# Peptides against a protein of PDB entry 7RZF: the designs that were tried, part 302

Target 1, 358 residues: chain A of PDB entry 7RZF
Amino acid sequence: PFQEEHLKQLYKIVPIKDIRNLYVTFPIPDLQKYYKSNPGHYLGHLIGHEGPGSLLSELKSKGWVNTLVGGQKEGARGFMFFIINVDLTEEGLLHVEDIILHMFQYIQKLRAEGPQEWVFQECKDLNAVAFRFKDKERPRGYTSKIAGILHYYPLEEVLTAEYLLEEFRPDLIEMVLDKLRPENVRVAIVSKSFEGKTDRTEEWYGTQYKQEAIPDEVIKKWQNADLNGKFKLPTKNEFIPTNFEILPLEKEATPYPALIKDTAMSKLWFKQDDKFFLPKACLNFEFFSPFAYVDPLHCNMAYLYLELLKDSLNEYAYAAELAGLSYDLQNTIYGMYLSVKGYNDKQPILLKKIIEKM
Target 2, 358 residues: chain A of PDB entry 7RZF as posed
Amino acid sequence: PFQEEHLKQLYKIVPIKDIRNLYVTFPIPDLQKYYKSNPGHYLGHLIGHEGPGSLLSELKSKGWVNTLVGGQKEGARGFMFFIINVDLTEEGLLHVEDIILHMFQYIQKLRAEGPQEWVFQELKDLNAVAFRFKDKERPRGYTSKIAGILHYYPLEEVLTAEYLLEEFRPDLIEMVLDKLRPENVRVAIVSKSFEGKTDRTEEWYGTQYKQEAIPDEVIKKWQNADLNGKFKLPTKNEFIPTNFEILPLEKEATPYPALIKDTAMSKLWFKQDDKFFLPKANLNFEFFSPFAYVDPLHSNMAYLYLELLKDSLNEYAYAAELAGLSYDLQNTIYGMYLSVKGYNDKQPILLKKIIEKM

## One batch from the design tools (peptide; made by RFdiffusion4, then SolubleMPNN)

Design b2_p27_6_s4 (from b2_p27_6, 14 letters changed)
Fold by OpenDDE base, seed 1:
Structure b2_p27_6_s4 (fold): chain B 358 residues (1-358), chain A 27 residues (1-27)
Amino acid sequence: as target 1 above (358 residues)
Amino acid sequence: SEFEREFLELVKELEEENAKTKSYSPR
């Protein structure tokens, strides 16, 4: 059990590697018995979201953070940690207090909005996709993982338990949110910039560190975190696949792409999957313009156009990635290349979004 | 404290995980 003396602590840690990380950690109850609702996954999904109005979007816009992860991790002695981890820029290392303030502002936004059943449903649907298409882990890793999971789950549920969201439990989400408070925080900052500024060495690994109490004024600053109007809940992810039908192989299926359309303005090549049998497709488009590379001015205009197009599509990039979709846009000597890959069901939606921005 | 050790071990594990994970997409 964490006593108050163990809370509100700051650790400055010297890494072996040249990395800059911030770990904002909260002790939480053991939630293993609530795996069917997984409130930590719900919160991790929102806190770790990368879309517009997310915590990461704001921290990136300030140049302070490159990446962000949120989630629960198992702890010793019947407790867990909720952890928010960020990769810090050099500038972000100077703004750790303000980064943590923004974390508490986002958490305060989650409290104000309350638990959303539609977000839980998206987590459920994403986990169902991940489960259905889970690559066969190598047998050794799979067997050791099953053996560990058997201590926590019924044998019949062991294969599905990690992905099985069945119960929307707003009470448990609120309970975890109530633990994500400044009075319950432990902070670790990992940076080589602390070399020669540490006063302790960890016994097991020889890690050099300094431990400090977080000042009460800083704790109060975080406790008084207001609603930041830049923070918003994500929009519904329209790219999550729901149809996983595999079309039967056509009798005339060719081992190579066949020309199925030939017109003055377009050629279409098609190859049915004869190998993988997955509900996935690759759409590749080559756009030809006689003007794309006529002169340096046209080349620069084509480059600038593509960069603006990519920027205008950033709002969909994360949602598409979560749904197992990806796109790529490249300049070619003849014009532009577009690729859309992943689950076939929602590819038309992503393609439409791309075309609407073109 | 035992808790301080457990916390430092946790941070170290997370550092090792971060160093392996190129893309921090929550799997």
Scores: peptide ipSAE 0.149, ipTM 0.743, DockQ to the pose 0.387; fails the geometry check
Fold by OpenDDE base, seed 2:
Structure b2_p27_6_s4 (fold): chain B 358 residues (1-358), chain A 27 residues (1-27)
Amino acid sequence: as target 1 above (358 residues)
Amino acid sequence: SEFEREFLELVKELEEENAKTKSYSPR
C-alpha cells in the first residue's frame, strides 16, 4: 500500500511532554493470520533484547539511548508496522543517523545468522509462562482486550492466540526481515528542540511537525551497513521455567515461618505458600559479618564490593527478568542481604550465578 | 496525506503508550 513517495521520510515532531524519542518504522504485510508463528514477535524479541551484544547494549555504551523497544503494531487495513523505538539522550539526538546505522547493522547480523529455532522456542516458552499466570495475577485487564481480539480470532482461540506460539516459520521471519530495509523506512524524531522549526500542524491534535525526505546519501549509508562485530545473538536464557508443579500443602504446614535448620553458622526459616498456590518462591539471605560496619573504611569497601558484584551480574539481569526472576543485593548494618524471587524452577541457577560472582 | 496522518497518529499512540509504561515503573 505504501508507494515510494511515502517511504524514506523523516518527521520532526514537537511533543507536549519533555521527551526525546526516535521511531524507526517499516511497513510490513498484515501478519494477523500468522499469529501461531508470530514472526514480528520473534524479531521484536531479538531487536529489543537488552543482553550482551544487543543493539541496546551498544547504543547505551555510546550514551545515545536509554531504552529500546522493538515489535509489530497494527496499522490501517492490510498492513502493519514494525517499529524500533528508542528513548534518546541529549547526545543521542545529535547521532540519529548513526543510531539508525547501528539498527541496520544489527538487522544485517540477524540476516547473516538466519532464523534460529531455539530463539522461537524461548519466545514460545516465555509466552506460555505469561499466558499460564496472566489470569491469576490480574483478571480485570483481560475482559476489555478480549472484546477487541474476538474480531480477529475464533472464540476458542481468543484466550490463547496472543500467547500461543505453535509453528516455527523461518520463511515468515525472513519475509519480515526483508521488509526491514533502508528503502522502506519512515523515521520520526520527537523532541522539544524542534519547537519553532516546524512548518506543519496536524489537524486533530494540533501536533506541530516538519516532514522531509531522507537524503539518498543517508539511505545508501544505511544500505551499506557492515556487520558490526560487537553485535551478537543472545545466549540461551537458562532461567526460563519449565516445571510449574505446585507441591501439596503439608499437613504440618505452619501459618508462620518455621525454623528448619539451626546451626552455629546458620539458621533457616521456611514457610510453605498457603495462599497463592503459585510455582514461585522467595529466597532471602542475610549474611552477617562482624567487619561490615567496624569503621568507615570497611563500610566503604563493603559498599564498593556490592556495587562491583551488581555490575558483574548485569549480564544475567535481563534474562532473569524475562523469565520472571529477580534478585536484589543490599548492604545492611550487619553485612549483606540477598533476595531471589520469582518462579522456583530456575532459582537455583540464578543463585549459583550470584554465588559464583561473589 | 492520509498516510502522513496515519503515521502521526501511530507516533502519538506510541508516545502515549510510552508515557504510561514510564509512569508504571515502580520504584
Scores: peptide ipSAE 0.155, ipTM 0.743, DockQ to the pose 0.222
Fold by OpenDDE base, seed 3:
Structure b2_p27_6_s4 (fold): chain B 358 residues (1-358), chain A 27 residues (1-27)
Amino acid sequence: as target 1 above (358 residues)
Amino acid sequence: SEFEREFLELVKELEEENAKTKSYSPR
């Protein structure tokens, strides 16, 4: 167990690679016995959320952070860590105190809203989806971000602990959230900018670092974190599949895509899955515009349009990704390509959202 | 301290995990 002398510490670490990371860590009780409720996962889901009004959304809007991961990790015997990890921009490296202030503002928002059973149910449903297809899906479908959250758990324990959410325990959520306080913080900043500014070397790997106490004034600033009106709880994920029915193979099913619709404005090719038997589909759309590559101006406009479209869809990207949906948008010499992949049940919802932004 | 070592090991593990994750980002 960490004593008070081990808390409120800042580590400045020199990496081997050119990386800029911030690790905000909190010692928490061992929660392994509570795997059925997994309060650390509940908090990690919210703190690590990427949707509108999330911690990451605000920190990105300031240009301070590229990515954020939140969750519990095993510690030494008898305790765990709750960790908020961010990839820092060069500017973010100058604003670490303010980044951590925003973390505590978001945590304070979670305290003010209290535990939400619907969020627990969403986590349960997401995990049930992931479990049901664990053995059938090659791990390639979890993007690097979900993989980052999952890296806090052994793959086997992710695969058991996430999938077996059975018990909503608001008391345990509040208990963990009560440990996420400035007085319990251990901070690590990883940056090459600390080269030649360290005073210690770690014996096992030769990692150069400096340890210092976080000033009481800074701790007090974080303790007095106000509610930031930019922070809000996420909305319910509308993309979580509920229907996993696999349609029978049609008698007319071809081993190759068949033309099933031919019109003046559209051609539709279809191939039924005859191999994987998953409740998944891959929708590919090629849009042809005679204007897309007429001249450099139109080419640049088509590029800018696609970037704006992608930006306008960012609000759905994370929720879709969590639900095992993905989309891709690319410029082509003839216009635009759209791909929607993943569980078939909610693909029409995602496709509708994309079309509404086009 | 032993706790300091464990924390530095934890950070190193997280760095290695993050580095693997970045390497799989499609260009």
Scores: peptide ipSAE 0.123, ipTM 0.718, DockQ to the pose 0.210
Fold by OpenDDE base, seed 5:
Structure b2_p27_6_s4 (fold): chain B 358 residues (1-358), chain A 27 residues (1-27)
Amino acid sequence: as target 1 above (358 residues)
Amino acid sequence: SEFEREFLELVKELEEENAKTKSYSPR
């Protein structure tokens, strides 16, 4: 068990690579026996969310953070860590205390809202999608993760244990949230800016570092983290597929796209999947405008329009990505290109959202 | 301390994982 002397510590670490990372870590109980409820995944999903009102959205708006990951990781025997990891900007490296304050404000928001069964159900549904298609899409990623998981789960459950959420346990979510406190924090900052400012060397890898106690005033500042009105729970992900039916191959299925609609204003080509047999589609749209490339002004306006459109769609990008949907928008010599890819079930919803912003 | 070593090892593992995930992000 971590004693008080092992908590409230700051490590300044010199990396080999030119990276700037912040690791905010909390010792938590071993949650392995609770894999069916996976409270750490629930919290990781919310803390790591990238949508409007998320922790990452606010930290990006400050120019302090590029990426954020939240979740549980296995530790030594009898405990785990909950970790919030961020990729720091140069400016963010100067604002580490304020970044961590925002983390505690978000955690305080999660405490104030309490455990949400709909969020658990969303995690369950996302995991079920990921599991159902894992074997078909990424055979190479399986072998290295299985080796770690095989130590902890029966072989029959190894494939399912990471993905099968069965039990909503609000009590366990609250229990983990109660461990995510400033008094339990261990912080690591990884940056080349600490070169020549370290006083210790790690024996195994020769990593140069400095350990410091976090001042009690800073701990108190984080303990008094108020509700920040910018933080909100995510909205329900409307892009999560529920229908995975694969339509039978038509007898007239062509090996190439067939022209199925030809009008004065539109042409439509269709090809049925004859190879992968996945409930996925690729929708590609080319929009033609006679004004797109008439002059440099129109080119710049078309570019600016596309950037504004992408920005206006950014609120859906993360939810779509989580649900296995993606979109792409590009300027072309003739106008604009739109692509929507992924599970076919909710593609019409994403396409509608795109069209509503156009 | 043993806890200091374990923490530095954990951070190193996380750095290696992050380096892999950045390389697998098809951007």
Scores: peptide ipSAE 0.154, ipTM 0.749, DockQ to the pose 0.240

Design b2_p27_7_s1 (from b2_p27_7, 13 letters changed)
Fold by OpenDDE base, seed 1:
Structure b2_p27_7_s1 (fold): chain B 358 residues (1-358), chain A 27 residues (1-27)
Amino acid sequence: as target 1 above (358 residues)
Amino acid sequence: MRITVRTEEEEKFVKENEEYIELALSL
């Protein structure tokens, strides 16, 4: 267990690679016995959310952070860590105190809203999808992994225990959230900008670092993190698939796309999956406009239109991605290309959202 | 690290920075 002397510390680390990372870490109790509820995953899902009103959305809007990851990591016996990790921009490196303030404001928002059963259910459903469609791991790696996790899970649950959420435990969510406080923080900043400014060397890799106590005034600023009105809980993910039915192969199924509709305004080709047998589809749309590439002005207008369309769809991009849906929008010399890929069940919803923004 | 790795990019990031993550936690 970390003693008080190990808390409220700042580590400035010199990387070999040109990277800029911030690690905000919190010692938490060992949650391994609570794998059925996995409160750390619940919090990681919310803290690491990328949708509107998320922590990352705000930090990106300021140009300080590119990516954000939140979750639990195993520690030594009897404790774990909760980690918030961000990829910093050059400007973000100058605003680390403010970035961490925003983290605590988001955490305070989570406290104010309390545990949400619908968010747990969403995590459960996402994990069930991930489990069901998990790629076959290499047998040797998989066997070694299973052997390792047999120490933590009943044999009957060992295959599913990493993915299946069964119990909503708001008490455990609150317990972990109560550990995500400034008085319990450890901060590491990884940047080449600390070269020549370090006074210690790590024993294993020879990594140069400096350790500093975080000033009490900074801790107090983070403790007084108010509710930031920009932070909101995510909306329900409407793209999570619930139907995984695979239709039988049609007797007349061709190895190539068949033209199933031919009109003056549209042609439709269809090919049934005869290879993968997954509840997935790929929808490809080519839109033709005689004006798309007539001159440089029209080309630039078509480009601008597509960029604006992409921007208008950003609110759905992350939720779609989490649900195993993707879309792609491209300019073509003939007009525009749209692709929607992933689980077929909710593709019509995503497609409708795209069309409504067009 | 049970980071809810959401994207292949995040998985790659975690793997590429595992050393620094371990260091940040071990110090």
Scores: peptide ipSAE 0.068, ipTM 0.707, DockQ to the pose 0.600; fails the geometry check
Fold by OpenDDE base, seed 5:
Structure b2_p27_7_s1 (fold): chain B 358 residues (1-358), chain A 27 residues (1-27)
Amino acid sequence: as target 1 above (358 residues)
Amino acid sequence: MRITVRTEEEEKFVKENEEYIELALSL
């Protein structure tokens, strides 16, 4: 168990690889018995969210962070960790204190809003989708994994326990949030910039590091984290599939795409899935413009248009990805290419959002 | 180690950096 002397510590670690990472870690109670509610997953979903008003969105806007991950990790017996990990920019490496302040501001926002049952329901639905369409794992790896998790779950639930959320437990969410405080923080910064500035070596890997106490003044700054008005809870994910019906194979199903519509302005080819039998589709659109590649100016304008379009769609990208949808936009010599892939149920919604931004 | 709420990219990142994460937690 971490004693008070092990908290409020900063570790400066020298990596072998050229990476810049920040790990903000909190010791939390063992939550394994609460797998049906999984409060750490709920918090990880929100803290790690990439949508508008998220922690990552704000930190990216500052130019300090590229990526962010939040979640629980198993520790030693009787405790876990909650970890917020970010990939730091060079500028972000200079603003670690401010980055962590923003983390605590976001956590404070989560406290102020309180546990949201709709967010839990989205996590539940996403996990149910992930479970239902889980790829076949290699038997050996799967058996070893199952053998490991049999220690934690009832035999009847062992296959589902990692995915199926059943119980909304706001009390447990609040309990974990109460552990995500500056007084409980352990910070690790991983950067080559600490080379030659370390005083310790880790025994197992020979990793060089320095340990420092976080100043009380810094802890107090984080404790006094206000509500940053830029932070908002995510909106509901419109892209989560609910219909997984697979249409029967047509009697005249061709092994190749068939031309099903031919007009002066459009051609449509269709091929039914005769192989995978998944509730997924691939929509591919090629847009033709005689102006797209007529001269360098038009080429540059078409490029800029596509970049602006991509930027305007960023608000949906993460929610779509979470729901197992993806889109791609590319310039072509003839105009533009659009691809929408994933679960077919909500593809029309995503496609509509794309078209509305075009 | 599954951190539960990770994109495939995040899972990859964790796997690629597992050593440093474990170190950061063990110190």
Scores: peptide ipSAE 0.164, ipTM 0.731, DockQ to the pose 0.587; fails the geometry check
Fold by OpenDDE base, seed 4:
Structure b2_p27_7_s1 (fold): chain B 358 residues (1-358), chain A 27 residues (1-27)
Amino acid sequence: as target 1 above (358 residues)
Amino acid sequence: MRITVRTEEEEKFVKENEEYIELALSL
């Protein structure tokens, strides 16, 4: 276990690559025995959320962070870490203290709202989908992975233990949240800007670093993190698939798209999946407008329209992606192209949202 | 246990920075 001397520390690390990363880490108890509830996954899901009112949305809006990952990592025997990792912009590198303040404001929001069973259920459902439709791994890599995790899980559960959530444990979520405090923080900043400013060398890789104590005033600033009104829990993800029925192959299934509707205003082609047999579909729409490319003004208006449409759909983008749905919107010389891909069950919901914004 | 990675980009990011994550945890 980390002693007090190892807490409230800042590490400035020189990378070989030109990267700018911030790691905010918290020692937590060993949660391995609680893999069926996985409170670290629940917290990682919320802290790393990208939707409206998320931590990342606020940090992106300030131009400080590009990406954010949250979750638990194994430590030595008897403890784990909860890690919040962000990719920093050049500007973000100057605002690390304020970035971490926002992290604690978001964590404070999670404490104020308390554990949400519906969020756990979404995590459970998403993980079940990910497990069910997991791609085939290379046998050698897979065997080595399984051999490693056999130390942690019963043999009968070893294949599922990383994915299947079974138990909602609000007590464990609260327990982990209670460890995500400024007094327990370890901060690492990775940047080439620290080159020539380090005083230590790591023994294994020769990585240059500097260790500094985080000032008590900064710790107090983070301890006094208020409820930032910009932070909100995500809304329910309406795109999570629940129906995975695969329709039988039609006897007259064509190897190519068949024209199934032909009207003066629309043509529809359909091809059934005859290869993969997945509960997935690809919907492609081409919209034709005689005005889309008639002159530079109309071309620019069509471009602006699509950018505004994309912006208006951004609230759904992350939730759709998490649910294994994607959409693409492109300008064409004839008008607009729309593609909706992924699990077929909730594609009509996403398509409806797109159409409502058009 | 893995860090909860959600996107392919996040998985790539974690993998590309695994050394620094390990260092940050070992120091």
Scores: peptide ipSAE 0.059, ipTM 0.704, DockQ to the pose 0.613; fails the geometry check
Fold by OpenDDE base, seed 2:
Structure b2_p27_7_s1 (fold): chain B 358 residues (1-358), chain A 27 residues (1-27)
Amino acid sequence: as target 1 above (358 residues)
Amino acid sequence: MRITVRTEEEEKFVKENEEYIELALSL
């Protein structure tokens, strides 16, 4: 177990690669026995969320962070870590204290809102989808993985234990949140900017680093993290599939797309899946405009329109991706191309959101 | 390591930086 001397520490690490990373780590109890509730996954889902009002959204808006990952990691015997990791911009490297302040403001928001059963249900549903449609792993890697997992899970649950959530445990979520405090923090900053400013060398990899105590004033600043009104819980993910029914193959199914609608304003081709038998579809739309490519001005306007449309859809991109949906928008010489791909159940919802922004 | 890695980019990031993550935790 980490002693008090190991907490409130800042490590400045010199990488071999040109990377800029921040690791904010908290020692937490061993949660392995709580795999059915997986409170660390719940918190990782929220802290690592990319939607509006998320931690990442705010840090990106400031130009300090490119990516953010939150979650639990196995530690030594009898404890784990909760880790918040960010890819820092050059500017973000100068604002590490403020980045961490925002992390604690977001954590404080999670405390204030309390555990949400609907968020747990979304995590459960997403994990169930991921399990059901998991790609075939290479047998060697899979066997080794399963052999490792057998130490942690009952044999009957070993295949499912990593994915299937069964129990909403708000008490355990609160317990983990109570460990995510400034007094328990360990901070590591990885940057070449620390080259020649280190005084220690790590024995295993020869990595140069400096260890510093985080000043009590900085800890106190983080402890007094207020509720930042920019932070909000995610909205419900409307794109999570619930229906996985595969329609029977039509007797007259052709190996090529059939024209099923022909009107003055639209043509529709359809091809039923006769190979994969997955509850997935690809919707492709070509929009024709006589003005799209008439002159350089119209061409540039069509380009700008599409870029603005893409930007306006970014609020849905992450939620769609989590749900196994994707979209693509492209300019064409005739107008615009739209593609929507993934699980077919919620594609109409995503399509509607796209069309409402058009 | 169950980092709730959700994106392929996040998985790649964790894998590419595993050494530094382990170091940050071992210090």
Scores: peptide ipSAE 0.050, ipTM 0.695, DockQ to the pose 0.649

